# Ledger of designs, part 5: peptides against a protein of PDB entry 5ZKO

Target 1, 44 residues: chain A of PDB entry 5ZKO
Amino acid sequence: SASNPRKFSEKIALQKQRQAEETAAFEEVMMDIGSTRLQAQKLR

## One batch from the design tools (peptide; aimed at target 1 T23)

Design b1_p10_5_s3 (made by RFdiffusion4, then SolubleMPNN; from b1_p10_5, 3 letters changed)
Fold by OpenDDE base, seed 4:
Structure b1_p10_5_s3 (fold): chain B 44 residues (1-44), chain C 44 residues (1-44), chain A 10 residues (1-10)
Amino acid sequence: as target 1 above (44 residues)
Amino acid sequence: as target 1 above (44 residues)
Amino acid sequence: ALPPIPDLAP
């Protein structure tokens, strides 16, 4: 069937959103690692 | 509690995996758009 | 699904 460009645009937007969310989750993990390391260093 | 670097390493790996999966999903959407467009053009 | 990342921010 003919591509519904509007539907594809929405799908693209959703996938971009998911990519951004997974990037944010990665950044949060890295922040948590950094924080934990900093705390551990302060206790030495 | 002290960061478990091994656990964080696993979390990082998982987040990287998710980023790759979402990238693949995006590429699939773009491929489908391209294929649909090509098919529509062939019918004109 | 990954469980939510615990907030370890200071």
Scores: peptide ipSAE 0.186, ipTM 0.730, DockQ to the pose 0.039
OpenDDE base, seeds 1, 2, 3, 5: peptide ipSAE 0.181, 0.157, 0.136, 0.153; ipTM 0.732, 0.728, 0.713, 0.723; seed 1 fails the geometry check

Design b1_p10_5_s4 (made by RFdiffusion4, then SolubleMPNN; from b1_p10_5 with P7D P9A)
Fold by OpenDDE base, seed 3:
Structure b1_p10_5_s4 (fold): chain B 44 residues (1-44), chain C 44 residues (1-44), chain A 10 residues (1-10)
Amino acid sequence: as target 1 above (44 residues)
Amino acid sequence: as target 1 above (44 residues)
Amino acid sequence: PLPPIPDLAP
């Protein structure tokens, strides 16, 4: 299929966006763990 | 909410899997671009 | 390696 460079550029941009979203979701999970840890330490 | 460490472990594992899947999808797009480029060069 | 999730279960 005629690889329209415009179509590939859009595909790349979309995949980069998805990677960024998954990274952000991971960071959110880690922040939740961090907050829970701080709460647990405060209860000691 | 009681942050069940097991639940966090599962969440982390899931997010790491998603990151890996998105990375693989990006690599596939890049491979497609590479193959198209090689085909275009062969037609010169 | 991800740091071990501290067992936050009391």
Scores: peptide ipSAE 0.172, ipTM 0.737, DockQ to the pose 0.034
OpenDDE base, seeds 1, 2, 4, 5: peptide ipSAE 0.172, 0.207, 0.156, 0.150; ipTM 0.742, 0.740, 0.737, 0.735; seeds 1, 2, 5 fail the geometry check

Design b1_p10_6 (made by RFdiffusion4)
Pose (drawn by RFdiffusion4):
Structure b1_p10_6 (pose): chain A 43 residues (1-43), chain B 44 residues (1-44), chain P 10 residues (1-10)
Amino acid sequence: ASNPRKFSEKIALQKQRQAEETAAFEEVMMDIGSTRLQAQKLR
Amino acid sequence: as target 1 above (44 residues)
Amino acid sequence: PPLPPPPPPP
């Protein structure tokens, strides 16, 4: 499972992991401004 | 073909070079991250 | 931006 044999299974796994990370990466980058505004509130 | 070489040896050396650079910068931002968490005590 | 996809295995 973690290390498939078929190339098709390997491609599907790489695409799955990529989609998860991009979904999580585009969330962290999504609301950075909300954190950047917190500093203006603190200063 | 400069960033994309033909020989596999050149490709492997290129990936090894980039991995060393990416890791070197990563080991810097995560290194002095403790000094930033100490600055946070000043606020509270 | 979306991360680039990895190349398929040979």

Design b1_p10_6_s1 (made by RFdiffusion4, then SolubleMPNN; from b1_p10_6 with P5L P6A)
Fold by OpenDDE base, seed 2:
Structure b1_p10_6_s1 (fold): chain B 44 residues (1-44), chain C 44 residues (1-44), chain A 10 residues (1-10)
Amino acid sequence: as target 1 above (44 residues)
Amino acid sequence: as target 1 above (44 residues)
Amino acid sequence: PPLPLAPPPP
């Protein structure tokens, strides 16, 4: 299909957004784990 | 919560899988766009 | 072990 260049740009932008959201979700998980580890160290 | 280290490992593994899936989906989109561009060049 | 850094977004 002669996909409209505009549709390509939209598809790329949407996919980049999803990648950024998954990266942010990963960082949140890592922060939660890090915080839990620090809490466990402080409670000793 | 004293989240079980096992639950942390599962959460990290699942999040890494999602990141890999989103990366693969991005690469697929870019390949489709590249293929469409090459087809348009060949049909000229 | 170093916690796996998220692969950099492409």
Scores: peptide ipSAE 0.213, ipTM 0.721, DockQ to the pose 0.107
OpenDDE base, seeds 1, 3, 4, 5: peptide ipSAE 0.177, 0.169, 0.161, 0.200; ipTM 0.709, 0.701, 0.702, 0.712

Design b1_p10_6_s2 (made by RFdiffusion4, then SolubleMPNN; from b1_p10_6 with P1A P6A)
Fold by OpenDDE base, seed 1:
Structure b1_p10_6_s2 (fold): chain B 44 residues (1-44), chain C 44 residues (1-44), chain A 10 residues (1-10)
Amino acid sequence: as target 1 above (44 residues)
Amino acid sequence: as target 1 above (44 residues)
Amino acid sequence: APLPPAPPPP
């Protein structure tokens, strides 16, 4: 039963990493939208 | 230039969906850990 | 545009 804590900690750590990666991807999308909006406004 | 707003809203919507899915996956992992802990305590 | 607050990590 003592092997479960290590596997659980690994599952939590991997899931926290995925959430951080998805947050970073969201921020990148928002920066891209911001830059595209600024560029589109400059071309008008 | 008017096609950009639709593509941007789609990118944001897809990213919000992914973040919600990762949140749900985290909650599932935490529930699994909780259930396993309760089961392990019942078998001792 | 202000970044919408990242949904709080659970």
Scores: peptide ipSAE 0.217, ipTM 0.718, DockQ to the pose 0.119
OpenDDE base, seeds 2, 3, 4, 5: peptide ipSAE 0.196, 0.116, 0.049, 0.209; ipTM 0.719, 0.694, 0.671, 0.711

Design b1_p10_6_s3 (made by RFdiffusion4, then SolubleMPNN; from b1_p10_6 with P6A)
Fold by OpenDDE base, seed 3:
Structure b1_p10_6_s3 (fold): chain B 44 residues (1-44), chain C 44 residues (1-44), chain A 10 residues (1-10)
Amino acid sequence: as target 1 above (44 residues)
Amino acid sequence: as target 1 above (44 residues)
Amino acid sequence: PPLPPAPPPP
């Protein structure tokens, strides 16, 4: 409800946090792949 | 490792799924806010 | 393996 703008702002903030966490987790996966690729390239 | 491309693809797929779920949850929150606003406007 | 597309910006 428009009566709970604080609850909506909390819910939006939580969703933005989760999006940031999932983005960070994706970047970590990509960094691990990149690091592995660089390691494999260095061993050639 | 470059030795487990399937495991990396699985991990990436999971992260993409989570991002899609969090985006959908955000859109649902925004839709609920929008609907509530329209309802409040209709009652004025 | 091809890198997946970057996530959409928040």
Scores: peptide ipSAE 0.182, ipTM 0.708, DockQ to the pose 0.079
OpenDDE base, seeds 1, 2, 4, 5: peptide ipSAE 0.167, 0.181, 0.081, 0.171; ipTM 0.709, 0.709, 0.683, 0.705

Design b1_p10_6_s4 (made by RFdiffusion4, then SolubleMPNN; from b1_p10_6, 3 letters changed)
Fold by OpenDDE base, seed 2:
Structure b1_p10_6_s4 (fold): chain B 44 residues (1-44), chain C 44 residues (1-44), chain A 10 residues (1-10)
Amino acid sequence: as target 1 above (44 residues)
Amino acid sequence: as target 1 above (44 residues)
Amino acid sequence: GPLPLAPPPP
């Protein structure tokens, strides 16, 4: 099994990118929830 | 937009689960790469 | 034996 170091680096980079995307998605959800809470407070 | 707190908690929980899954996938990739490196070292 | 290589991403 020829350890292609390029393929390994690509796999690592892909997984790091996926982690970053999931972090961004989490931050978006939290921002939406935060904005909804702020709106609810403003309407009071 | 009725802020359903239950729906917000579910969204947060889902995103946290996805982050955990991507972390596990990353750890699996790193383990496989580590094992390949160990095998290459053993064959020398 | 070699540990299973990570499956290709779906």
Scores: peptide ipSAE 0.169, ipTM 0.711, DockQ to the pose 0.038
OpenDDE base, seeds 1, 3, 4, 5: peptide ipSAE 0.146, 0.116, 0.156, 0.201; ipTM 0.704, 0.691, 0.703, 0.712; seeds 3, 5 fail the geometry check

Design b1_p10_7 (made by RFdiffusion4)
Pose (drawn by RFdiffusion4):
Structure b1_p10_7 (pose): chain A 43 residues (1-43), chain B 44 residues (1-44), chain P 10 residues (1-10)
Amino acid sequence: ASNPRKFSEKIALQKQRQAEETAAFEEVMMDIGSTRLQAQKLR
Amino acid sequence: as target 1 above (44 residues)
Amino acid sequence: AAALEEEAAA
């Protein structure tokens, strides 16, 4: 499972992991401004 | 074909070079991250 | 998210 044999299964796993990370990466970058505004509130 | 070499040896050496660079910068931002968490005590 | 699911299915 973690290390498939078929090339098709390997490609599907790499695309799955890539989609998860991009979904999570585009969430962290999504609301950075909300954190950047917190500093103006603090200063 | 400069960033994309033909020989596999040149490709492997290129990936090894980039991995060393990426890890070197990563080991810097995560290193002195403690000094930033100490600055946070000043606020509270 | 739907585009990533479509890319993963392709």

Design b1_p10_7_s1 (made by RFdiffusion4, then SolubleMPNN; from b1_p10_7, 6 letters changed)
Fold by OpenDDE base, seed 4:
Formats: C-alpha cells, sequence, structure tokens
Structure b1_p10_7_s1 (fold): chain B 44 residues (1-44), chain C 44 residues (1-44), chain A 10 residues (1-10)
C-alpha cells in the first residue's frame, strides 16, 4: 500500500507549529515580566 | 480550570514546561514515523 | 498514529 507521506508531513508541520506557538507564548511572558519590572523601578 | 500562576517564576516555569512537552511530542511523532518507515521497508 | 495525535492535542 502506498505510504501516505502527506499525513506524516502534516503531523510534523503541526508539531513544529506548536513548538513555535509555545516559544511565542514564552516570549510574551518574558516581555510582560520585563515591562512590569521596568514600571516597578520607575515607581521606586 | 486554567491554573493562573500569579508568580512570575511560576509563569516562566509553566511555559518552559510546555516547551519541553511540545518538544517531547515532536520527538514521539518522529519516532513513530521512523518505526513505520522501518516496518514498511521490511514488508517490501 | 491517530492516538498519538489526540494525546498531543489535549
Amino acid sequence: as target 1 above (44 residues)
Amino acid sequence: as target 1 above (44 residues)
Amino acid sequence: LSSLEKEVAE
């Protein structure tokens, strides 16, 4: 039976997308922390 | 309910955990694909 | 493969 390379490639692509999304989420958290720290310093 | 860690360190830790989980999921997909390919070759 | 996909999605 023909191997379905499209399905495997789709699965790989999906997982790579999820990795990228979690990286973006981490960066967002770090930005928020950074901004909060900067604001706290300004108020001191 | 979504855990909302209030501590920045907890937020960072959570995101790092998610990154690691998605990496592990990717590796699992690759293992599955690899095993499937190996089996397909054996059957040819 | 299908079960693995479901586990990752949740």
Scores: peptide ipSAE 0.161, ipTM 0.719, DockQ to the pose 0.059
OpenDDE base, seeds 1, 2, 3, 5: peptide ipSAE 0.133, 0.132, 0.134, 0.136; ipTM 0.708, 0.704, 0.710, 0.709; seed 1 fails the geometry check

Design b1_p10_7_s2 (made by RFdiffusion4, then SolubleMPNN; from b1_p10_7, 5 letters changed)
Fold by OpenDDE base, seed 2:
Structure b1_p10_7_s2 (fold): chain B 44 residues (1-44), chain C 44 residues (1-44), chain A 10 residues (1-10)
Amino acid sequence: as target 1 above (44 residues)
Amino acid sequence: as target 1 above (44 residues)
Amino acid sequence: AASLAKEVAS
């Protein structure tokens, strides 16, 4: 029975994309927190 | 205005958890693919 | 940030 290398590659690619998206989401959270802290400093 | 360090720490922790969950999901996909390939070899 | 996390999870 032929393995489905295309399907396997697709699944791997999709999961790698999800990992990258979660990394990007983390970076956005960090930027928001950083901006909040910077704003607090400016208002002091 | 007091920054909310607890809230910031919570947000960071949650995003780190999400990254870990996506890593675990990737590992599961790789195991499934590996198992499928191993099964195909055994049936040959 | 909470809204973003929800969007990414969706």
Scores: peptide ipSAE 0.199, ipTM 0.684, DockQ to the pose 0.062
OpenDDE base, seeds 1, 3, 4, 5: peptide ipSAE 0.196, 0.190, 0.181, 0.180; ipTM 0.682, 0.681, 0.673, 0.678

Design b1_p10_7_s3 (made by RFdiffusion4, then SolubleMPNN; from b1_p10_7, 4 letters changed)
Fold by OpenDDE base, seed 5:
Structure b1_p10_7_s3 (fold): chain B 44 residues (1-44), chain C 44 residues (1-44), chain A 10 residues (1-10)
Amino acid sequence: as target 1 above (44 residues)
Amino acid sequence: as target 1 above (44 residues)
Amino acid sequence: LSSLEEEVAA
């Protein structure tokens, strides 16, 4: 099934995709922080 | 508020936790592969 | 190993 890859290679690929997605989510958080800091600087 | 570093620190901590969990999941997949290989060796 | 192409129970 799509939720249970039969091949180890598919399991690995899926897991690497999840890691990449979490990395992207982290980068988004850091962008938000950066944007907030930039806004704070503009208000000084 | 934009000046609440506690919220950002919490977001970062949560995201790092998720990344660690995905890393652990990947390691589990690799352990399964390793176990399978070990089993195959025992059958030789 | 063929197990890489098809999952075998560990």
Scores: peptide ipSAE 0.122, ipTM 0.713, DockQ to the pose 0.033
OpenDDE base, seeds 1, 2, 3, 4: peptide ipSAE 0.112, 0.114, 0.118, 0.128; ipTM 0.713, 0.712, 0.711, 0.715; seed 4 fails the geometry check

Design b1_p10_7_s4 (made by RFdiffusion4, then SolubleMPNN; from b1_p10_7, 6 letters changed)
Fold by OpenDDE base, seed 2:
Structure b1_p10_7_s4 (fold): chain B 44 residues (1-44), chain C 44 residues (1-44), chain A 10 residues (1-10)
Amino acid sequence: as target 1 above (44 residues)
Amino acid sequence: as target 1 above (44 residues)
Amino acid sequence: RSSLEREVAE
């Protein structure tokens, strides 16, 4: 049976992409919270 | 404007949960690949 | 899981 390592590698790559996307989403949340706090401070 | 820190903490917690879930999914993929390879080896 | 395991076994 011919192993298809390219397909396995693709699945792994896709899963790593999802992890990276969730990390980016977390960073965006933190950035938004931080920016909002800074804006509130400036407007006082 | 009243900042709602409890809501922020909840958003952060949810995002961290998603990151953990994606990590678990990746580990499951790797485990399944490994286990299948081991099984194939045993059956030879 | 089953689909992945099948792919690995091919």
Scores: peptide ipSAE 0.137, ipTM 0.705, DockQ to the pose 0.031
OpenDDE base, seeds 1, 3, 4, 5: peptide ipSAE 0.143, 0.145, 0.137, 0.144; ipTM 0.707, 0.711, 0.707, 0.710; seeds 1, 3, 4, 5 fail the geometry check

Design b1_p10_8 (made by RFdiffusion4)
Pose (drawn by RFdiffusion4):
Structure b1_p10_8 (pose): chain A 43 residues (1-43), chain B 44 residues (1-44), chain P 10 residues (1-10)
Amino acid sequence: ASNPRKFSEKIALQKQRQAEETAAFEEVMMDIGSTRLQAQKLR
Amino acid sequence: as target 1 above (44 residues)
Amino acid sequence: SLPEVSLSEP
């Protein structure tokens, strides 16, 4: 499972992991401004 | 074909070079991250 | 967005 044999299974796994990380990466970058505004509130 | 070499040896050496650079910068931002968490005590 | 990952069969 973690290390498939078929090339098709390997591609599917790489695309799955990539989609998960891009979904999580585009969430962290999505609301950075909300954190950047917190510094103006603190200063 | 400069960033994309033909020989596999040149390709491997290129990935190894980039991996060393990416890890070197990563080991810097995560290193002095403690000094930033100490600055946070000044606020609270 | 992160760069796409591609694989080549040996």

Design b1_p10_8_s1 (made by RFdiffusion4, then SolubleMPNN; from b1_p10_8, 3 letters changed)
Fold by OpenDDE base, seed 1:
Structure b1_p10_8_s1 (fold): chain B 44 residues (1-44), chain C 44 residues (1-44), chain A 10 residues (1-10)
Amino acid sequence: as target 1 above (44 residues)
Amino acid sequence: as target 1 above (44 residues)
Amino acid sequence: RLPEVTLTEP
């Protein structure tokens, strides 16, 4: 049996997308933290 | 409203874990591809 | 779950 390059490429692309999405989610979390800190400072 | 450092730390940790899991998943995909190639070579 | 690897005939 041989490999199917198209399917492998698809799997790789999918995983890269997931990694990017998780990175974006992390950045969003950090932004939320930053915004919360700023708000807390303003309310003091 | 003020920040909750414990909760923020938890969110950060969770996202870092997700990133690591997606990285591991990618590595597993690459391993599978490599193994498939090896199998294909052996079967030829 | 990761997508299953696909094999083709040589």
Scores: peptide ipSAE 0.154, ipTM 0.676, DockQ to the pose 0.028
OpenDDE base, seeds 2, 3, 4, 5: peptide ipSAE 0.127, 0.158, 0.159, 0.173; ipTM 0.656, 0.677, 0.675, 0.676; seeds 3, 4, 5 fail the geometry check

Design b1_p10_8_s2 (made by RFdiffusion4, then SolubleMPNN; from b1_p10_8, 3 letters changed)
Fold by OpenDDE base, seed 4:
Structure b1_p10_8_s2 (fold): chain B 44 residues (1-44), chain C 44 residues (1-44), chain A 10 residues (1-10)
Amino acid sequence: as target 1 above (44 residues)
Amino acid sequence: as target 1 above (44 residues)
Amino acid sequence: RLPEVTLEEP
């Protein structure tokens, strides 16, 4: 089952994908902070 | 709200926690593989 | 090292 991979290789692949997704989410947060900072600087 | 942190510092902290949790989950999978390998070696 | 072909979860 896609939600219950039996092979260790599939479990590893899933965990690596999750790590990559969380990294992307972190980078998105950092981009939002950067955009906000830029806007604040333009108003000063 | 705990599910909707307003401060960027709180958003960053949450994302870092998620990354750490995913790393721990990966390490758990690796531990399970290691245990299986050890068992197989004992039976040889 | 992880094997190229992995076992199933016991």
Scores: peptide ipSAE 0.125, ipTM 0.693, DockQ to the pose 0.110
OpenDDE base, seeds 1, 2, 3, 5: peptide ipSAE 0.125, 0.130, 0.084, 0.120; ipTM 0.701, 0.698, 0.692, 0.695; seeds 2, 5 fail the geometry check

Design b1_p10_8_s3 (made by RFdiffusion4, then SolubleMPNN; from b1_p10_8, 3 letters changed)
Fold by OpenDDE base, seed 4:
Structure b1_p10_8_s3 (fold): chain B 44 residues (1-44), chain C 44 residues (1-44), chain A 10 residues (1-10)
Amino acid sequence: as target 1 above (44 residues)
Amino acid sequence: as target 1 above (44 residues)
Amino acid sequence: KLPEVTLEEP
């Protein structure tokens, strides 16, 4: 089952997916910071 | 835009924590694989 | 490198 991968390859694939998702979430935070900084510069 | 550097720093810290947790989970999977391989070697 | 297809967890 997708909820309980019995194969190591599936477990690894799931963890790689999670790592990628967390990386994407981090990049989104950094993009938001960048956008905020750009907006602040335009207001000066 | 909530130009609150504190909020962004907190978001970054949280994401760094999550990334570390996912890395640890990946390492655990790899350790389990290693243990399985060791067991298989002992059975040969 | 791990094989593409691995055994089931024991």
Scores: peptide ipSAE 0.109, ipTM 0.714, DockQ to the pose 0.111
OpenDDE base, seeds 1, 2, 3, 5: peptide ipSAE 0.102, 0.103, 0.109, 0.108; ipTM 0.713, 0.708, 0.713, 0.713; seed 3 fails the geometry check

Design b1_p10_8_s4 (made by RFdiffusion4, then SolubleMPNN; from b1_p10_8, 3 letters changed)
Fold by OpenDDE base, seed 4:
Structure b1_p10_8_s4 (fold): chain B 44 residues (1-44), chain C 44 residues (1-44), chain A 10 residues (1-10)
Amino acid sequence: as target 1 above (44 residues)
Amino acid sequence: as target 1 above (44 residues)
Amino acid sequence: RLPEVTLVEP
């Protein structure tokens, strides 16, 4: 069936957004790890 | 607070999983676009 | 939630 290419473009845009959100969440976790390590170093 | 490094590793693993799932979803959308284009070409 | 994607087979 002829899918409307516009629908696919919208799906792609949504997936790009989700990927960016997951990347941001990953970076936040890495920041927390970095902060924890820095704190541990200061306590030594 | 000293966060347990084990908890961070688990968070990272979870985020890696989510990123992989989002990538797979994106690839599925791209496959559907490819299929749609192929069909459109056959109809021309 | 992942968006609903309908697989179109060639």
Scores: peptide ipSAE 0.173, ipTM 0.688, DockQ to the pose 0.058
OpenDDE base, seeds 1, 2, 3, 5: peptide ipSAE 0.157, 0.160, 0.172, 0.167; ipTM 0.667, 0.662, 0.680, 0.669; seed 1 fails the geometry check

## One batch from the design tools (peptide; aimed at target 1 F26 M30 T36)

Design b1_p11_1 (made by RFdiffusion4)
Pose (drawn by RFdiffusion4):
Structure b1_p11_1 (pose): chain A 43 residues (1-43), chain B 44 residues (1-44), chain P 11 residues (1-11)
Amino acid sequence: ASNPRKFSEKIALQKQRQAEETAAFEEVMMDIGSTRLQAQKLR
Amino acid sequence: as target 1 above (44 residues)
Amino acid sequence: KAEELAELAAE
């Protein structure tokens, strides 16, 4: 499972992990401005 | 073909070089992250 | 967020 044999299974796993991370990465970058505005509220 | 060499040895050395650079910068931003958490006490 | 970004970029 974590280390498949077939190349098709390996590609599917790499694409799955890539999609997860890009989904999570594009969430952290999505609302950075909300955090950048908190500093102006603090200052 | 400069960033994309032909020989596999050149490709491996290139990946090793980039991994050393990425890890060196990563070990810097995460290193003095404690000094930033201490600055947070000043606010509260 | 900055820590989460750095972890996701390292992965």

Design b1_p11_1_s1 (made by RFdiffusion4, then SolubleMPNN; from b1_p11_1, 7 letters changed)
Fold by OpenDDE base, seed 3:
Structure b1_p11_1_s1 (fold): chain B 44 residues (1-44), chain C 44 residues (1-44), chain A 11 residues (1-11)
Amino acid sequence: as target 1 above (44 residues)
Amino acid sequence: as target 1 above (44 residues)
Amino acid sequence: ELERLLELLMR
């Protein structure tokens, strides 16, 4: 099969997008934790 | 809602797993690219 | 890093 750099670039780009989405999801979780901590601190 | 550290730890662990899975998928793509390059070099 | 890898691929 002919080496298609375009196909590989698309595959890499897709994987980068997935990595970024997972990072964003992680940041959201961390924000939730941070907000919860802040709320707990305010209640003390 | 009571801050449940256990729930947060589980959420973080799940997200870490997803990150690792995406990394593994990327490595697989890079292996495919590497193998394709090697094949192309052998055919030259 | 992934961008760097893409750049290397496109060379």
Scores: peptide ipSAE 0.119, ipTM 0.649, DockQ to the pose 0.057
OpenDDE base, seeds 1, 2, 4, 5: peptide ipSAE 0.110, 0.111, 0.110, 0.108; ipTM 0.638, 0.638, 0.637, 0.637

Design b1_p11_1_s2 (made by RFdiffusion4, then SolubleMPNN; from b1_p11_1, 8 letters changed)
Fold by OpenDDE base, seed 1:
Structure b1_p11_1_s2 (fold): chain B 44 residues (1-44), chain C 44 residues (1-44), chain A 11 residues (1-11)
Amino acid sequence: as target 1 above (44 residues)
Amino acid sequence: as target 1 above (44 residues)
Amino acid sequence: RLLRLLELQMR
């Protein structure tokens, strides 16, 4: 493991960023699904 | 966008998995930091 | 398309 506090903070920051990106990606997926479903319904 | 409901479910499942993996990775980082800090303290 | 782009972005 890294022993440097600076490295710890960098690791945490990087993981927080990745988690936020994955959350945003999930929300985008859900939005796309919702939009597609809405379009499909309107065309019926 | 994909129009197939099966594809939607696959996309959601995949994103849920990724989010869980990123959460686990974050927890692992925090555990490593905690363990390293504990070791450093014991050696002082 | 959006989902496909997302998959590519995150890999």
Scores: peptide ipSAE 0.163, ipTM 0.665, DockQ to the pose 0.090
OpenDDE base, seeds 2, 3, 4, 5: peptide ipSAE 0.146, 0.138, 0.157, 0.158; ipTM 0.648, 0.638, 0.663, 0.658

Design b1_p11_1_s3 (made by RFdiffusion4, then SolubleMPNN; from b1_p11_1, 7 letters changed)
Fold by OpenDDE base, seed 3:
Structure b1_p11_1_s3 (fold): chain B 44 residues (1-44), chain C 44 residues (1-44), chain A 11 residues (1-11)
Amino acid sequence: as target 1 above (44 residues)
Amino acid sequence: as target 1 above (44 residues)
Amino acid sequence: RLERLLELLMR
């Protein structure tokens, strides 16, 4: 199959998007943990 | 909601798994690109 | 890294 830089770029771009989405999801989880921890500390 | 460290650890573990899966998918894409490029070079 | 790789592929 002929090398298609455009197809490769699309695959890389898609994978970058997925990585970013997973990073955002991780940050959301960490924010939730952080907020919960902070709330728990305030209640003490 | 009571802080549940177990639930937090599970969420973190799940997110780490997703990150690893996306990394593996990226590596697969890169392998495909690399092999295609190598093949194209061999045909020259 | 991914951005740089994409950039290289578009050249």
Scores: peptide ipSAE 0.105, ipTM 0.629, DockQ to the pose 0.059
OpenDDE base, seeds 1, 2, 4, 5: peptide ipSAE 0.102, 0.105, 0.079, 0.095; ipTM 0.621, 0.626, 0.628, 0.630; seed 2 fails the geometry check

Design b1_p11_1_s4 (made by RFdiffusion4, then SolubleMPNN; from b1_p11_1, 7 letters changed)
Fold by OpenDDE base, seed 2:
Structure b1_p11_1_s4 (fold): chain B 44 residues (1-44), chain C 44 residues (1-44), chain A 11 residues (1-11)
Amino acid sequence: as target 1 above (44 residues)
Amino acid sequence: as target 1 above (44 residues)
Amino acid sequence: RLLELLELLMR
């Protein structure tokens, strides 16, 4: 059938949401690692 | 508190899963676009 | 990858 631009737009919107969630999770992990490293440094 | 390497490993594993899910979703959308384009070409 | 997807949709 003919391309449904609306369906593609919805899929793109969902993909943007997934990307944002992945980025947020990545940043959280990086922050935890950074905090841990800082704590380890303070104990030296 | 001391770094919990196990907690970090679990967070990394979760992040890898999210990345894989995002990749799969991306590939699905790309396949749909490719299929639609092929169909449009056949109608010419 | 999202940008690549958008670029492909605009073709």
Scores: peptide ipSAE 0.090, ipTM 0.623, DockQ to the pose 0.097
OpenDDE base, seeds 1, 3, 4, 5: peptide ipSAE 0.088, 0.086, 0.076, 0.087; ipTM 0.627, 0.624, 0.619, 0.623

